# Peptides against a protein of PDB entry 3H8D, part 63

Target 1, 122 residues: chain A of PDB entry 3H8D
Amino acid sequence: DMKRQQRFFRIPFIRPADQYKDPQNKKKGWWYAHFDGPWIARQMELHPDKPPILLVAGKDDMEMCELNLEETGLTRKRGAEILPRQFEEIWERCGGIQYLQSAIESRQARPTYATAMLQNLL

## One batch from the design tools (peptide; aimed at target 1 T72 G79)

Design b2_p28_4_s2 (made by RFdiffusion4, then SolubleMPNN; its pose is not in this set)
Fold by OpenDDE base, seed 3:
Structure b2_p28_4_s2 (fold): chain B 122 residues (1-122), chain C 122 residues (1-122), chain A 28 residues (1-28)
Amino acid sequence: as target 1 above (122 residues)
Amino acid sequence: as target 1 above (122 residues)
Amino acid sequence: MNWEGLFKGKYVPVEPEDAPDADIEIKE
């Protein structure tokens, strides 16, 4: 059902190696997730010093969040939820359209709201 | 069409009398709006030293934003758009459910997404 | 929060950044 609620989340992170460093030496990254109903559809990871990581359901399940939305606790984390555009702007900038398109064309992507929207756009 | 996009916005404000005061003497209020598609459905104002103001379309048109969403420029104002729950939590706390219900029962409220949702809830 | 399920050990979470609200003076 494409009437499923679309929800987006963002969590800042540091690398494990920086965990015990002084604050000025902790390089912050950003973890993003798109949930199509209870299930993750897209994941994105921004790093301070390496290329972004883009992940899509079906193709990258092993690297993505393995929990349903309720199990994550994201909905209960203050400040974690973001607007759709806050996700999409970064997704687009990182080449997410092309990445997801390729996953669809290779028949690796699981059908999600994201795949449907892209197919409507192209 | 109840498939219209629901968008919510929040803008801080200060009283005209405080405009020329030092920053520490400016009491901040909050202006909230719910747009059902291009048209405003609900408006809410939190004041630092007086009761909240609740307004609903149809009943309070003269006191509400008279511009369509595009004309407001809110969508182009960084940080203005908020999540639905960020609006609804305050709305509920201010007695918005009862206010809108009364407007519906008195046949003063224009049908909006908000009126429909309330009628489904009750 | 289930950080293990989210990050799978790749990252250490920190508190979300607070974005400032847009400042517009509404004169009434």
Scores: peptide ipSAE 0.287, ipTM 0.651, DockQ to the pose 0.657
OpenDDE base, seeds 1, 2, 4, 5: peptide ipSAE 0.285, 0.285, 0.285, 0.286; ipTM 0.648, 0.655, 0.664, 0.657

Design b2_p28_4_s3 (made by RFdiffusion4, then SolubleMPNN; its pose is not in this set)
Fold by OpenDDE base, seed 1:
Structure b2_p28_4_s3 (fold): chain B 122 residues (1-122), chain C 122 residues (1-122), chain A 28 residues (1-28)
Amino acid sequence: as target 1 above (122 residues)
Amino acid sequence: as target 1 above (122 residues)
Amino acid sequence: MNEEGIFKGKYVPVEPEDAPDAEVEIKE
């Protein structure tokens, strides 16, 4: 169903090991999510000291958010929601198109708005 | 033309009189804008010490942004662009629906995406 | 926000930093 609302979110994070360090020693990462309606379609994790992590529904379910959108509380967190382009720009920069394409080709990707958009583009 | 991209922006401002005061003495306001394509459709100003100002194209042109969207540089300013709902929530809270409606009824409002949406709602 | 369900213990959320926004002049 391509009529579902596409919503994007971003949350800064630190590593658990840095939780109690001085602010200057906390290396911040960024957690991104794309929700296709209530269900997560893509997740992306930017780390300060390692390569980005790209995750797509169907393939990476075990590593992705396990809650539906309402359960996450993201919609109620000020500053969490971002514009689609704010997600897509980073996604593209991190090789997300290729990653999702590969997941589709391997039949690992669950059909989502993201898979549909990519298939429309290709 | 309702096919134009609707984009929303928010920028903080301070009063000219506070420009050179200490940070704690700078009362910040918020400038909001809705662009219907390149042209501003609605503007909103939240002041720290006076009622909100609502402005609609056609009626309030002299008080609104005089630049097209590209000229403003808002699209190139990080954090300036906001979600439609982030604008609309404040707009509604400030009585924007009634304000725009009155402007339409008085034939002061220039037709925009905003006027069309309101007329579709009413 | 349900941090556990979102991060699964991988990360600790922090408060977002405000983006540097330029001040604008408004018409008085």
Scores: peptide ipSAE 0.297, ipTM 0.666, DockQ to the pose 0.496
OpenDDE base, seeds 2, 3, 4, 5: peptide ipSAE 0.294, 0.296, 0.297, 0.288; ipTM 0.662, 0.658, 0.666, 0.667

Design b2_p28_4_s4 (made by RFdiffusion4, then SolubleMPNN; its pose is not in this set)
Fold by OpenDDE base, seed 1:
Structure b2_p28_4_s4 (fold): chain B 122 residues (1-122), chain C 122 residues (1-122), chain A 28 residues (1-28)
Amino acid sequence: as target 1 above (122 residues)
Amino acid sequence: as target 1 above (122 residues)
Amino acid sequence: MNEEGLFKGKYVPLEPEDEPDAEVEIKE
């Protein structure tokens, strides 16, 4: 149902190998998620030293968060939730539109709010 | 038009009398705004030493921001924009539902997204 | 927050950063 609440989150991260390094030596990345109701629709990972990772439900399920939104605890994490545009701006810059479109065309994408919005846009 | 973008903002403020005090002696308040498209629909002010101020378009125009959204520069101020729920949670706690309802019933409220949502809720 | 479910061991989360708001003078 496209009437579900769309919620977006961002968590900074470091690599496991960097967790015990001095702060100046930690290479910070950003983990992003779009939840279409309780279920993740899109995930995005920005890395300091490699290309962004774009993930869409249906296609990339095994690489994505497998918890429902409530189980994640993201809604209770101060500062984690972001505005839709804060997600979409990065998503677009990383080629997310094309990525999701390709997933739809290949019949890999699970129907979500994200797929619906893209189909409405195209 | 209820299809206008709804945007919410929050900025901290201090009293003019406190502007030159040491940080520990500044009593911080919070200014909130709901913009229904380019125009303010609701404004809310949390003060450290007096009751919250609730303002609704039509009724309280003279006490509210008179700049359109673009003129305010809020969209360009880092951290100023907040989620709708971050506004609404405070609005509700401050009695905003009843305040807006009263303004509607008294025919003082300008029709906005806020009035429409409330009328749909009641 | 369930880190394992979110990151599947790929990442170590950090605390989210709050964007700073500049204080403004609002007349009462």
Scores: peptide ipSAE 0.314, ipTM 0.708, DockQ to the pose 0.547
OpenDDE base, seeds 2, 3, 4, 5: peptide ipSAE 0.311, 0.313, 0.311, 0.312; ipTM 0.707, 0.707, 0.706, 0.709

Design b2_p28_5 (made by RFdiffusion4)
Pose (drawn by RFdiffusion4):
Structure b2_p28_5 (pose): chain A 119 residues (1-119), chain B 122 residues (1-122), chain P 28 residues (1-28)
Amino acid sequence: KRQQRFFRIPFIRPADQYKDPQNKKKGWWYAHFDGPWIARQMELHPDKPPILLVAGKDDMEMCELNLEETGLTRKRGAEILPRQFEEIWERCGGIQYLQSAIESRQARPTYATAMLQNL
Amino acid sequence: as target 1 above (122 residues)
Amino acid sequence: SLLPGEIPLDADDDDDEADPVIESELPS
């Protein structure tokens, strides 16, 4: 029913902007948009646990801008293939995280919940 | 979900003559494919030593890869799949819009998602 | 053959990756 689009933004800590390149610890921010709305958000950090977020339970913590208002489709190198998102998501325990949110009635139905519920 | 049937692939390549040269002397080229479902709709090649090759379905059937998407194994090759923009950017810089527009005007281009997209643009 | 007479190279998943940004500049 809707186009699935995935984005990735590599980032460094704000405290690392003026250190030498070897001292800049990298992280990655990810987003899965189910149409205009974000279904899953994922953050890999060099200094704390991975942040896994799903539509519904985590609306307050997730990016609140829809796809057009982010400008992500306009940023070079930002969009990624579905597998590049799914591989990282699975290695972070994302399947169990989304499943747990589904069973406890905390998950908003999206293309992502439909995929886990099907298989 | 015509858009979901669209799949794009890129294979970087070098000539055999450059196989054992230093990495800086390996003149790379790129082969590209746009699959409209099981069949190749557009094929594109950037070469280090000759003009770029642009091919469209219908007009260029003899020159294009004859295998369908499953027969190629491309969906199983690591790093071969690219986003539509990564194909379109190169296709445009090669004159691919003019090449596809001409094939449409000469009626040689078989209707595909690519011809449908160019027509919605015009 | 996909590449007759050519040597294929290993593909790079990240050859088109965006440059790192400051975390505070991430979408909110």

Design b2_p28_5_s1 (made by RFdiffusion4, then SolubleMPNN; from b2_p28_5, 14 letters changed)
Fold by OpenDDE base, seed 1:
Structure b2_p28_5_s1 (fold): chain B 122 residues (1-122), chain C 122 residues (1-122), chain A 28 residues (1-28)
Amino acid sequence: as target 1 above (122 residues)
Amino acid sequence: as target 1 above (122 residues)
Amino acid sequence: PLLPGYVELEGDEDADAADAVAEDQLPK
């Protein structure tokens, strides 16, 4: 439903083992989420020491945020919300288009704004 | 027209006199703009050494950006675009609501998305 | 938690801010 608000978020994270290290020794990762209305449509994780993790609704539900947008508190977290392009630029660089396409083709992807946009591009 | 895209931008600036100083001696200001479609609706400037400047279309046209959004190059400047709330939070803190209200009451404000939103609040 | 097994940090709101320009180079 084109009426659902698309909202994008980013949160930096560290490993628990780095929590007590000096800032310069903390390897930061970045958690990204795209919410299509109240539910997550895409999730992405940039880790400092492993390949990016790409997740799409329907296929990867068990590995994605199970909280609705309100429950996440992301809308109340200062600096967490980002522009669509700030998400999409990283998503594209990480091969997210191909990942989502494959999920659609395999019928694993739940229909979302993201699937609709991709289908409009193809 | 509710069909016009609302876009918000922020650019940090330094005074010409500080351009050649060390970074720590450069007092940064912040230039903000709200575009209602191709034309600026609101402009705001946070200066390090003077009160905030608030500008609204119709009233302050001679002090505001005269370039359309495309001509500004803001859409091509990395990190310039910001979320609506990032603009509105500063606008509210600087007394922008009252400023725009006064411009509407004096019939100096050009109708924009900003004037429409304020009228809906009021 | 949004990311189980990791520690969330506070985001830098200005991390993606534009580069500073001279005041005379602001859009006018």
Scores: peptide ipSAE 0.262, ipTM 0.730, DockQ to the pose 0.838
OpenDDE base, seeds 2, 3, 4, 5: peptide ipSAE 0.262, 0.261, 0.260, 0.261; ipTM 0.729, 0.728, 0.731, 0.731

Design b2_p28_5_s2 (made by RFdiffusion4, then SolubleMPNN; from b2_p28_5, 12 letters changed)
Fold by OpenDDE base, seed 4:
Structure b2_p28_5_s2 (fold): chain B 122 residues (1-122), chain C 122 residues (1-122), chain A 28 residues (1-28)
Amino acid sequence: as target 1 above (122 residues)
Amino acid sequence: as target 1 above (122 residues)
Amino acid sequence: PLLPGYVPLESDEDADAADAVLESDLPK
């Protein structure tokens, strides 16, 4: 359904081992999500000391958020929602286009807004 | 044209008299804009020491941005673009609904996405 | 959970705000 609202979110996080440290010793990561209507289509994680994690629906369902958008509470979390471009810019820099393309080619990706948009670009 | 992209922007500003003061003595205002495609539909200004300014296309054209969206450079200014709700929440709090409604009723408002949305709510 | 094995922090709404400009430089 091309009428589904596309919504994007970003949440900073810290490692459990850093939660009781001074702020200067807390290394922040960033969790990103793209929701195609009620369900997650893409997820991305930026870590301070390891490579980015890229996840796409269908292929990586077990590693992605299982909650629907309403269940996440993200829509109620101030500052969590971001613009599409704020997600896409990081996604592109992390190799997300190639990652999603490979998932489509391997027939691992579930059809989403993201897969449809990529297929229209190629 | 209901197909026009709705884009929202926010720019913090300082008064000319504060430009050479220490950061602690710079009172920030906030400029907001809603663009209905290439043209501004609504503008709002929050000042630190005077009432908010609300402006709607057709009625307040002489006080609003005359530049089209591309000419403003806002799309290229990092952090300037905001979510629709980030604009609408402040617009509502400042009495923007009533302001736009009055402009419609007085036949001063130019038809925009904003006028259409309000007319659908009422 | 959204972030299994991590502790989510509060989001800063103003973290991505644009740099302040002079009032005279606003698009008016």
Scores: peptide ipSAE 0.254, ipTM 0.715, DockQ to the pose 0.818
OpenDDE base, seeds 1, 2, 3, 5: peptide ipSAE 0.253, 0.252, 0.253, 0.253; ipTM 0.713, 0.710, 0.712, 0.714

Design b2_p28_5_s3 (made by RFdiffusion4, then SolubleMPNN; from b2_p28_5, 12 letters changed)
Fold by OpenDDE base, seed 2:
Structure b2_p28_5_s3 (fold): chain B 122 residues (1-122), chain C 122 residues (1-122), chain A 28 residues (1-28)
Amino acid sequence: as target 1 above (122 residues)
Amino acid sequence: as target 1 above (122 residues)
Amino acid sequence: SLLPGYVELESDEDADAADAVVESDLPK
């Protein structure tokens, strides 16, 4: 079973209303994705003005990226790819472990590398 | 055979003479390292005022880091770890492929992940 | 769109770069 490659990405974003403002008046958010092979396993959004959004495959599919990794163009976007720890550090800080655990326990999570890793920690 | 983890690091540096200058007068260099498990396999230095330095294990040991990965503290240094491609892109641009190939052909290179990957490309 | 309702910005490759050190403090 060729272990699927785990790849992590981050993209900064702004609100449409800030698009034409001076740089100092643009509040940045951060979009994060974990891809387990071609498909997204986890998504996370850090907003400048609201709580973090945590999303896991199976539970939150309708709110997550539905593009496969190649379709996203993320692998071709300079600076978009990040180390696993750069994702996990923020995920942990935002309560992602508990969020994913709850999704597993409720049988809402689709099996992914992320679910497998969490199950190995428990 | 537990495949040794490949880890890559980058540290910006300044010249000792620029240490107390204004930020705009500090010319940055970049130090790069590839660790094949605990030991360095490749080192690369981008200087602001001289040609790139390329170093490979076995050939250039006396000019390379002799600390194991844990001893360097790089794994604990925020922002030091980089993706493989962030190293390889610069390595390729600096002629690292040819440098390592020549070291292999001259029997000066110590076998590493880097030598094995190059041999698989040839 | 990866971020419906938002505007994507260019990723900064160096955003998380390490702080600069003096050359003599590089691992050796």
Scores: peptide ipSAE 0.320, ipTM 0.767, DockQ to the pose 0.824
OpenDDE base, seeds 1, 3, 4, 5: peptide ipSAE 0.318, 0.320, 0.319, 0.318; ipTM 0.769, 0.766, 0.768, 0.770

Design b2_p28_5_s4 (made by RFdiffusion4, then SolubleMPNN; from b2_p28_5, 13 letters changed)
Fold by OpenDDE base, seed 2:
Structure b2_p28_5_s4 (fold): chain B 122 residues (1-122), chain C 122 residues (1-122), chain A 28 residues (1-28)
Amino acid sequence: as target 1 above (122 residues)
Amino acid sequence: as target 1 above (122 residues)
Amino acid sequence: PLLPGYVPLESDEDEDAAEAVLESDLPK
């Protein structure tokens, strides 16, 4: 249950169309993930030219990472792991609280650490 | 007890003699701290020109931070907080396991999260 | 894949590093 380890990751990315451009012409995005134990609970994508993408387990499973944490290799990627607050600060700024709340209210969210924490705050 | 939050911090520092030198001529040191709840459990200092300094609560109290975590302002300093592994990796490389073990064996170490974790591994 | 349709970059470890302080200003 709430005994699972919560781990957070961030990876910068570029668009395929920018892959071979000069470094100054590569607009970076940021991919974020929250893993509740082995499985993803929340995913977020910051794009340089479109609105943030917010994804929550249960509702957005088809658009989220299907790999378990170990399969992702994120734990072995230097600099990928981040503090909880580094995720939550961006999540909050992007309207993640309201997004997850709406997913809970609509009964689309799978119960996770994130849903439990939000329910404790409301 | 083991319910206290474990928080880790790192601050780069420069020597007073380098304060007014060009950035390329400033040799950085690294100050590390592990807080077991409000109080410091371990401290480590990497210097550019002398051996690492390892400090553990109970044994080295007079050389360690006496401020509680909130008083340090570390929680409010951007980029100061680090992941546990970012502390432990350096701690291990600097012989911190053996240092803490010796402090436990000599009965100089104050019981902390760090002492408990080490005792669980031995 | 973690990033379908995107190319991952190397994470910059130093991006989140604190600014250097004077040794005398360390919490001691």
Scores: peptide ipSAE 0.253, ipTM 0.714, DockQ to the pose 0.810
OpenDDE base, seeds 1, 3, 4, 5: peptide ipSAE 0.252, 0.250, 0.251, 0.251; ipTM 0.713, 0.713, 0.714, 0.716

Design b2_p28_6 (made by RFdiffusion4)
Pose (drawn by RFdiffusion4):
Structure b2_p28_6 (pose): chain A 119 residues (1-119), chain B 122 residues (1-122), chain P 28 residues (1-28)
Amino acid sequence: KRQQRFFRIPFIRPADQYKDPQNKKKGWWYAHFDGPWIARQMELHPDKPPILLVAGKDDMEMCELNLEETGLTRKRGAEILPRQFEEIWERCGGIQYLQSAIESRQARPTYATAMLQNL
Amino acid sequence: as target 1 above (122 residues)
Amino acid sequence: SASNELLRMYLHLGEEDLEEIWEEQVPA
């Protein structure tokens, strides 16, 4: 029913902007948009646990801008294939995280919940 | 979900003559494919030593890869799949819009998602 | 919102890396 689009933004800590390149610890921010709305958000950090977020339970913590208002379709190198998102998501325990939110009635139905519920 | 049937692939390549040369002397080229479901709709090749090759379905059937998407194994090759924009950027810089527009005007281009997309643009 | 401001911060800090990824993804 809707186009699935995935984005990735590598980032460094704000405290690392003026250190030498070897001292800049990198992280990665990810987003899965189910149409204009974000279904899953994922953050890999070099200094704390991975942040896994799903539509519904985590609306407050997730990016609140829809796809057009982010400008992500306009940024070079930001869009990634579905597998590039899914591989990282699975290695973070994302399947169990989304499943747990589904069973406890905390998950908003999206293309992502439909995929886990099907298989 | 016509857009979901669209799949794009890129294979960087070098000539055999450059196989054992230093990495800086390996003149790379790139082969590209746009699959409209099981069939190639557009094929594109950047070469280090000759003009770019642009091919469209219908007009260029003899020159294009004859295998369908499953027969190629490209969906199973690591790093071969690219986003539509990665194909389109190169296709445009090669004159691919003019090449596809001409094939449509000469009615040689078989209707595909690519011809449908160029027509919605015009 | 704070989450939107964090996204803008990530886009700003990640600009050079995003450009480098783009050069690899769209060669020549």

Design b2_p28_6_s1 (made by RFdiffusion4, then SolubleMPNN; from b2_p28_6, 12 letters changed)
Fold by OpenDDE base, seed 2:
Parts: sequence; structure tokens; C-alpha cells
Structure b2_p28_6_s1 (fold): chain B 122 residues (1-122), chain C 122 residues (1-122), chain A 28 residues (1-28)
Amino acid sequence: as target 1 above (122 residues)
Amino acid sequence: as target 1 above (122 residues)
Amino acid sequence: SAQAELLREKLKLGEEELEKLYAEEVPE
């Protein structure tokens, strides 16, 4: 159960509209993922010009990464992995606690390490 | 046994001789630590003007951090914790595998997660 | 899948930036 390895990843992204712009005109976003074992538990996207996107397993599966951790290749991409706190700090700032809590209360969230930790916190 | 949490830390340091110099004249070193549960297993120091220092538990206890992990305060120092690979990459580049192997073979190394992992690798 | 493709695209587009960040994280 909770003995699954929790791994976190972050990658920068350039908006499609900025792909072909000069480097100085490319605004960077950030894609975050939390994997509870092989499967994604939470996903988050920071955009330079729109609100953060918060996604939790069960509720937002259609909008989240469908690949298991190994299939993503993230574990093989140096610099992509981050510490738990590096994810959680941003998650909290973006309202992730409230988002996940609401998903739990509405019975939309799939049980994950994230849901368990939140339920222990509250 | 190997169920102890492995945690890695890195902090910069300024050479004693540079402490009172202007910032531009301070050369930064890096201090690394691997904790196998509460106790340090490996320590490493990168210096700007001398060879890396590699230290392993059992062999180099007198030159290593004497504090347990909680006593160090590293867990409470934002930005100090690093990913395992961030430690291992530098460790490997600095000859840490050979250093630890030699310590094992000479019966100087205390058994740790690090020694166990190396023995599984070889 | 669409989401897999999106991730792959993000990885592709962010590769250079990720390498820059990595280089900064490895203080040798």
C-alpha cells in the first residue's frame, strides 16, 4: 500500500505559440507530476499567463498522464526528478490541498498516497 | 535493515581563508552527505582548489559528521536536501565507488546501505 | 494517447531548459 515509492518530477515547457519565437520571447511553463508507485497521483501545470492547472487521480484521469512512470521516461531524464517538498510547496501555493480535499469529499478522488496523507493531515 | 530512509544533502561552504574576503573572491566548495537512517554513511567535499574528499562510515568516522541526521538540522534547512542521483553522480565522478570498495575490502567500512548497494552492484 | 503525446511534446520542448537547470544543479 503506502510502501510504494513516491516520486516527483518537473519539466519546463514552452507554449506552442512560442515554439518558434526568439528565446527571449518564449514564456516558460512548468509541468509537475507526483507518482504513487507506477501511477500518477497528482499533476500540476504552471502557466505564465493563466491560472495553475491542478489534477488529481480519479477525478481528472482524462486530463492527466495516462502512462505509467516507466513509460513516461521521466526516470531516465536527468534533472526531471524533484524532491517531494519541491512539489508540495508549489502544490500548496496553488491551492492543491483544497482541490484534493474537495475531490475526496465529492468521492471523485481515487485513493492514493496523496489522499491518504491529506486525510492524515486534516 | 535496508528499510531505513536514505536521505542526501548538499550545502555550500566558503573556505576559511575566504571567509572575510569580498564575495567575488570567495571560492565556494560543496559539502555532501548521505544518511542511512539517522546516521551518516558517506560524506563528500568538493573544493575549488584541491582534490575531492571522500569519506565512508567506519573508515573515516573521525573526519565525518558526528551528529545524527536530526541533530544536524539538515532536514529543516530548505534547499539542503538533494535527490539520490544528485549525490551519486558526483560520488561516482570523484571515484567514490572505488573508494568505498577499497574500504570494504580492507574491512574498514562499516556496513551501511551504501556498502550493501555496492556489493549488489559488483 | 493525447495525454501521452502532450507529455512527450513538453519533454521535447523543455529539453534544453532542463539541461540548463541540471547543469546548474551539478556544482563541479
Scores: peptide ipSAE 0.230, ipTM 0.731, DockQ to the pose 0.777
OpenDDE base, seeds 1, 3, 4, 5: peptide ipSAE 0.230, 0.231, 0.229, 0.230; ipTM 0.728, 0.730, 0.730, 0.728; seeds 1, 3, 4, 5 fail the geometry check

Design b2_p28_6_s2 (made by RFdiffusion4, then SolubleMPNN; from b2_p28_6, 13 letters changed)
Fold by OpenDDE base, seed 3:
Structure b2_p28_6_s2 (fold): chain B 122 residues (1-122), chain C 122 residues (1-122), chain A 28 residues (1-28)
Amino acid sequence: as target 1 above (122 residues)
Amino acid sequence: as target 1 above (122 residues)
Amino acid sequence: SAQAALLQQKLELGEEELEKRWKEEVPD
């Protein structure tokens, strides 16, 4: 259960409008995912010119990656996997603790490793 | 037992002779460690101008970090922790599989997660 | 799906950057 492997991934992206611009004009975003076992628990997107997007399983399923971890191919993408703290540091900066807490309190969050850890923390 | 946390670390080092040179003339080495729970299982050093050094617990204890993981402070050093594959890729390139295998066969290696995994692989 | 397509797009657009970062992490 909570012994499922927690794996974290990050991939950069360039906005479609910037893909043909000079490198210095390509504003980079970052897509993050936390997988609790085979399924996504949290997703986060950093955009260069809009607020970060925070998503939690259960509440935001329609806006999150619907693929299981194996289907994403992220485990086979060199450089995509990151350490837990590399995810959590950004998650915290983006207000992820409050966001997930609110989702738990509203009974919208699906139970995950992330919800369990937060509930233990608070 | 083999459920101990496997953690990997990398820190750069500058040769003492280069420490006062201009940045472009400071040849950087890399120190790697694999901790099987609190104790080091493998150590590896990449040097800019000599062969890599490979060390395995049991065989090379006198040349390896003698501190437990907590004592090293590596867990508190930002950017020091690395993913397993970041260690293993370099380990493999340096001939670590053969080195550890030889240490096992000569009965010099202390049993670790690394020895167990290698024995399962071969 | 839209989400799968979005992820695929991000992976494609980020490939060069990921490779660059990986190479920077591997010492010579």
Scores: peptide ipSAE 0.082, ipTM 0.629, DockQ to the pose 0.757
OpenDDE base, seeds 1, 2, 4, 5: peptide ipSAE 0.079, 0.083, 0.076, 0.080; ipTM 0.629, 0.633, 0.626, 0.628; seeds 1, 2, 4 fail the geometry check

Design b2_p28_6_s3 (made by RFdiffusion4, then SolubleMPNN; from b2_p28_6, 11 letters changed)
Fold by OpenDDE base, seed 2:
Structure b2_p28_6_s3 (fold): chain B 122 residues (1-122), chain C 122 residues (1-122), chain A 28 residues (1-28)
Amino acid sequence: as target 1 above (122 residues)
Amino acid sequence: as target 1 above (122 residues)
Amino acid sequence: SATAERLREYLELGEEELEERYREEVPE
């Protein structure tokens, strides 16, 4: 187990095309992040009308949050932080375990708390 | 810092007198618990029409949850677990720091993670 | 970068929703 803090966050987003619609017509997506210490280890995006996006450190660095945790301001935004299981439940539903496993096997994944936990399960 | 897990929970309750009323006429209360490992350290009850109730281990054992964490089933109830700050914010608003401090000073409080944290602040 | 800008966009667009959820979770 990594000694660094494992912190998880979730924030909503609304598509630009929907931003001026009535509330009932705004379709929300959700942005999730797992930070292993100061740096992101996993990122996940749920969309109302397309498949979820899964991203893991090392493999998807260019697609993922490049800011460290403090730079994001997430720790100072009310309601942004979530429990680990709130992240993991969605991660698992979206096939995140298989995605991360494939990234490890292909030597694309950067070592993180997430990779360590998965490897401990094998 | 205590090595035991610190876990926090919140569940709603409705007064028996309101249970058969229309939804808009049901006034909800909130039950909060802080578990220091398997045993409750702090309990808090928010009511819609009376002052909050604050309870601390040692002083208020007879008023507090007597079940250990596993016995409560809280860990298996979706949405029951909350982040530490979600508990602490309400605890502080209700005067919990002063309440616990008084319990410590009067030698009524049982040593818990909560007492340790407060004593570290002094 | 595009990633950082996207994050800021998400944060901006979600601010009201986050505040609403917070208010719903806090009884007072």
Scores: peptide ipSAE 0.065, ipTM 0.601, DockQ to the pose 0.702
OpenDDE base, seeds 1, 3, 4, 5: peptide ipSAE 0.060, 0.085, 0.031, 0.070; ipTM 0.605, 0.618, 0.468, 0.612; seeds 1, 3, 5 fail the geometry check

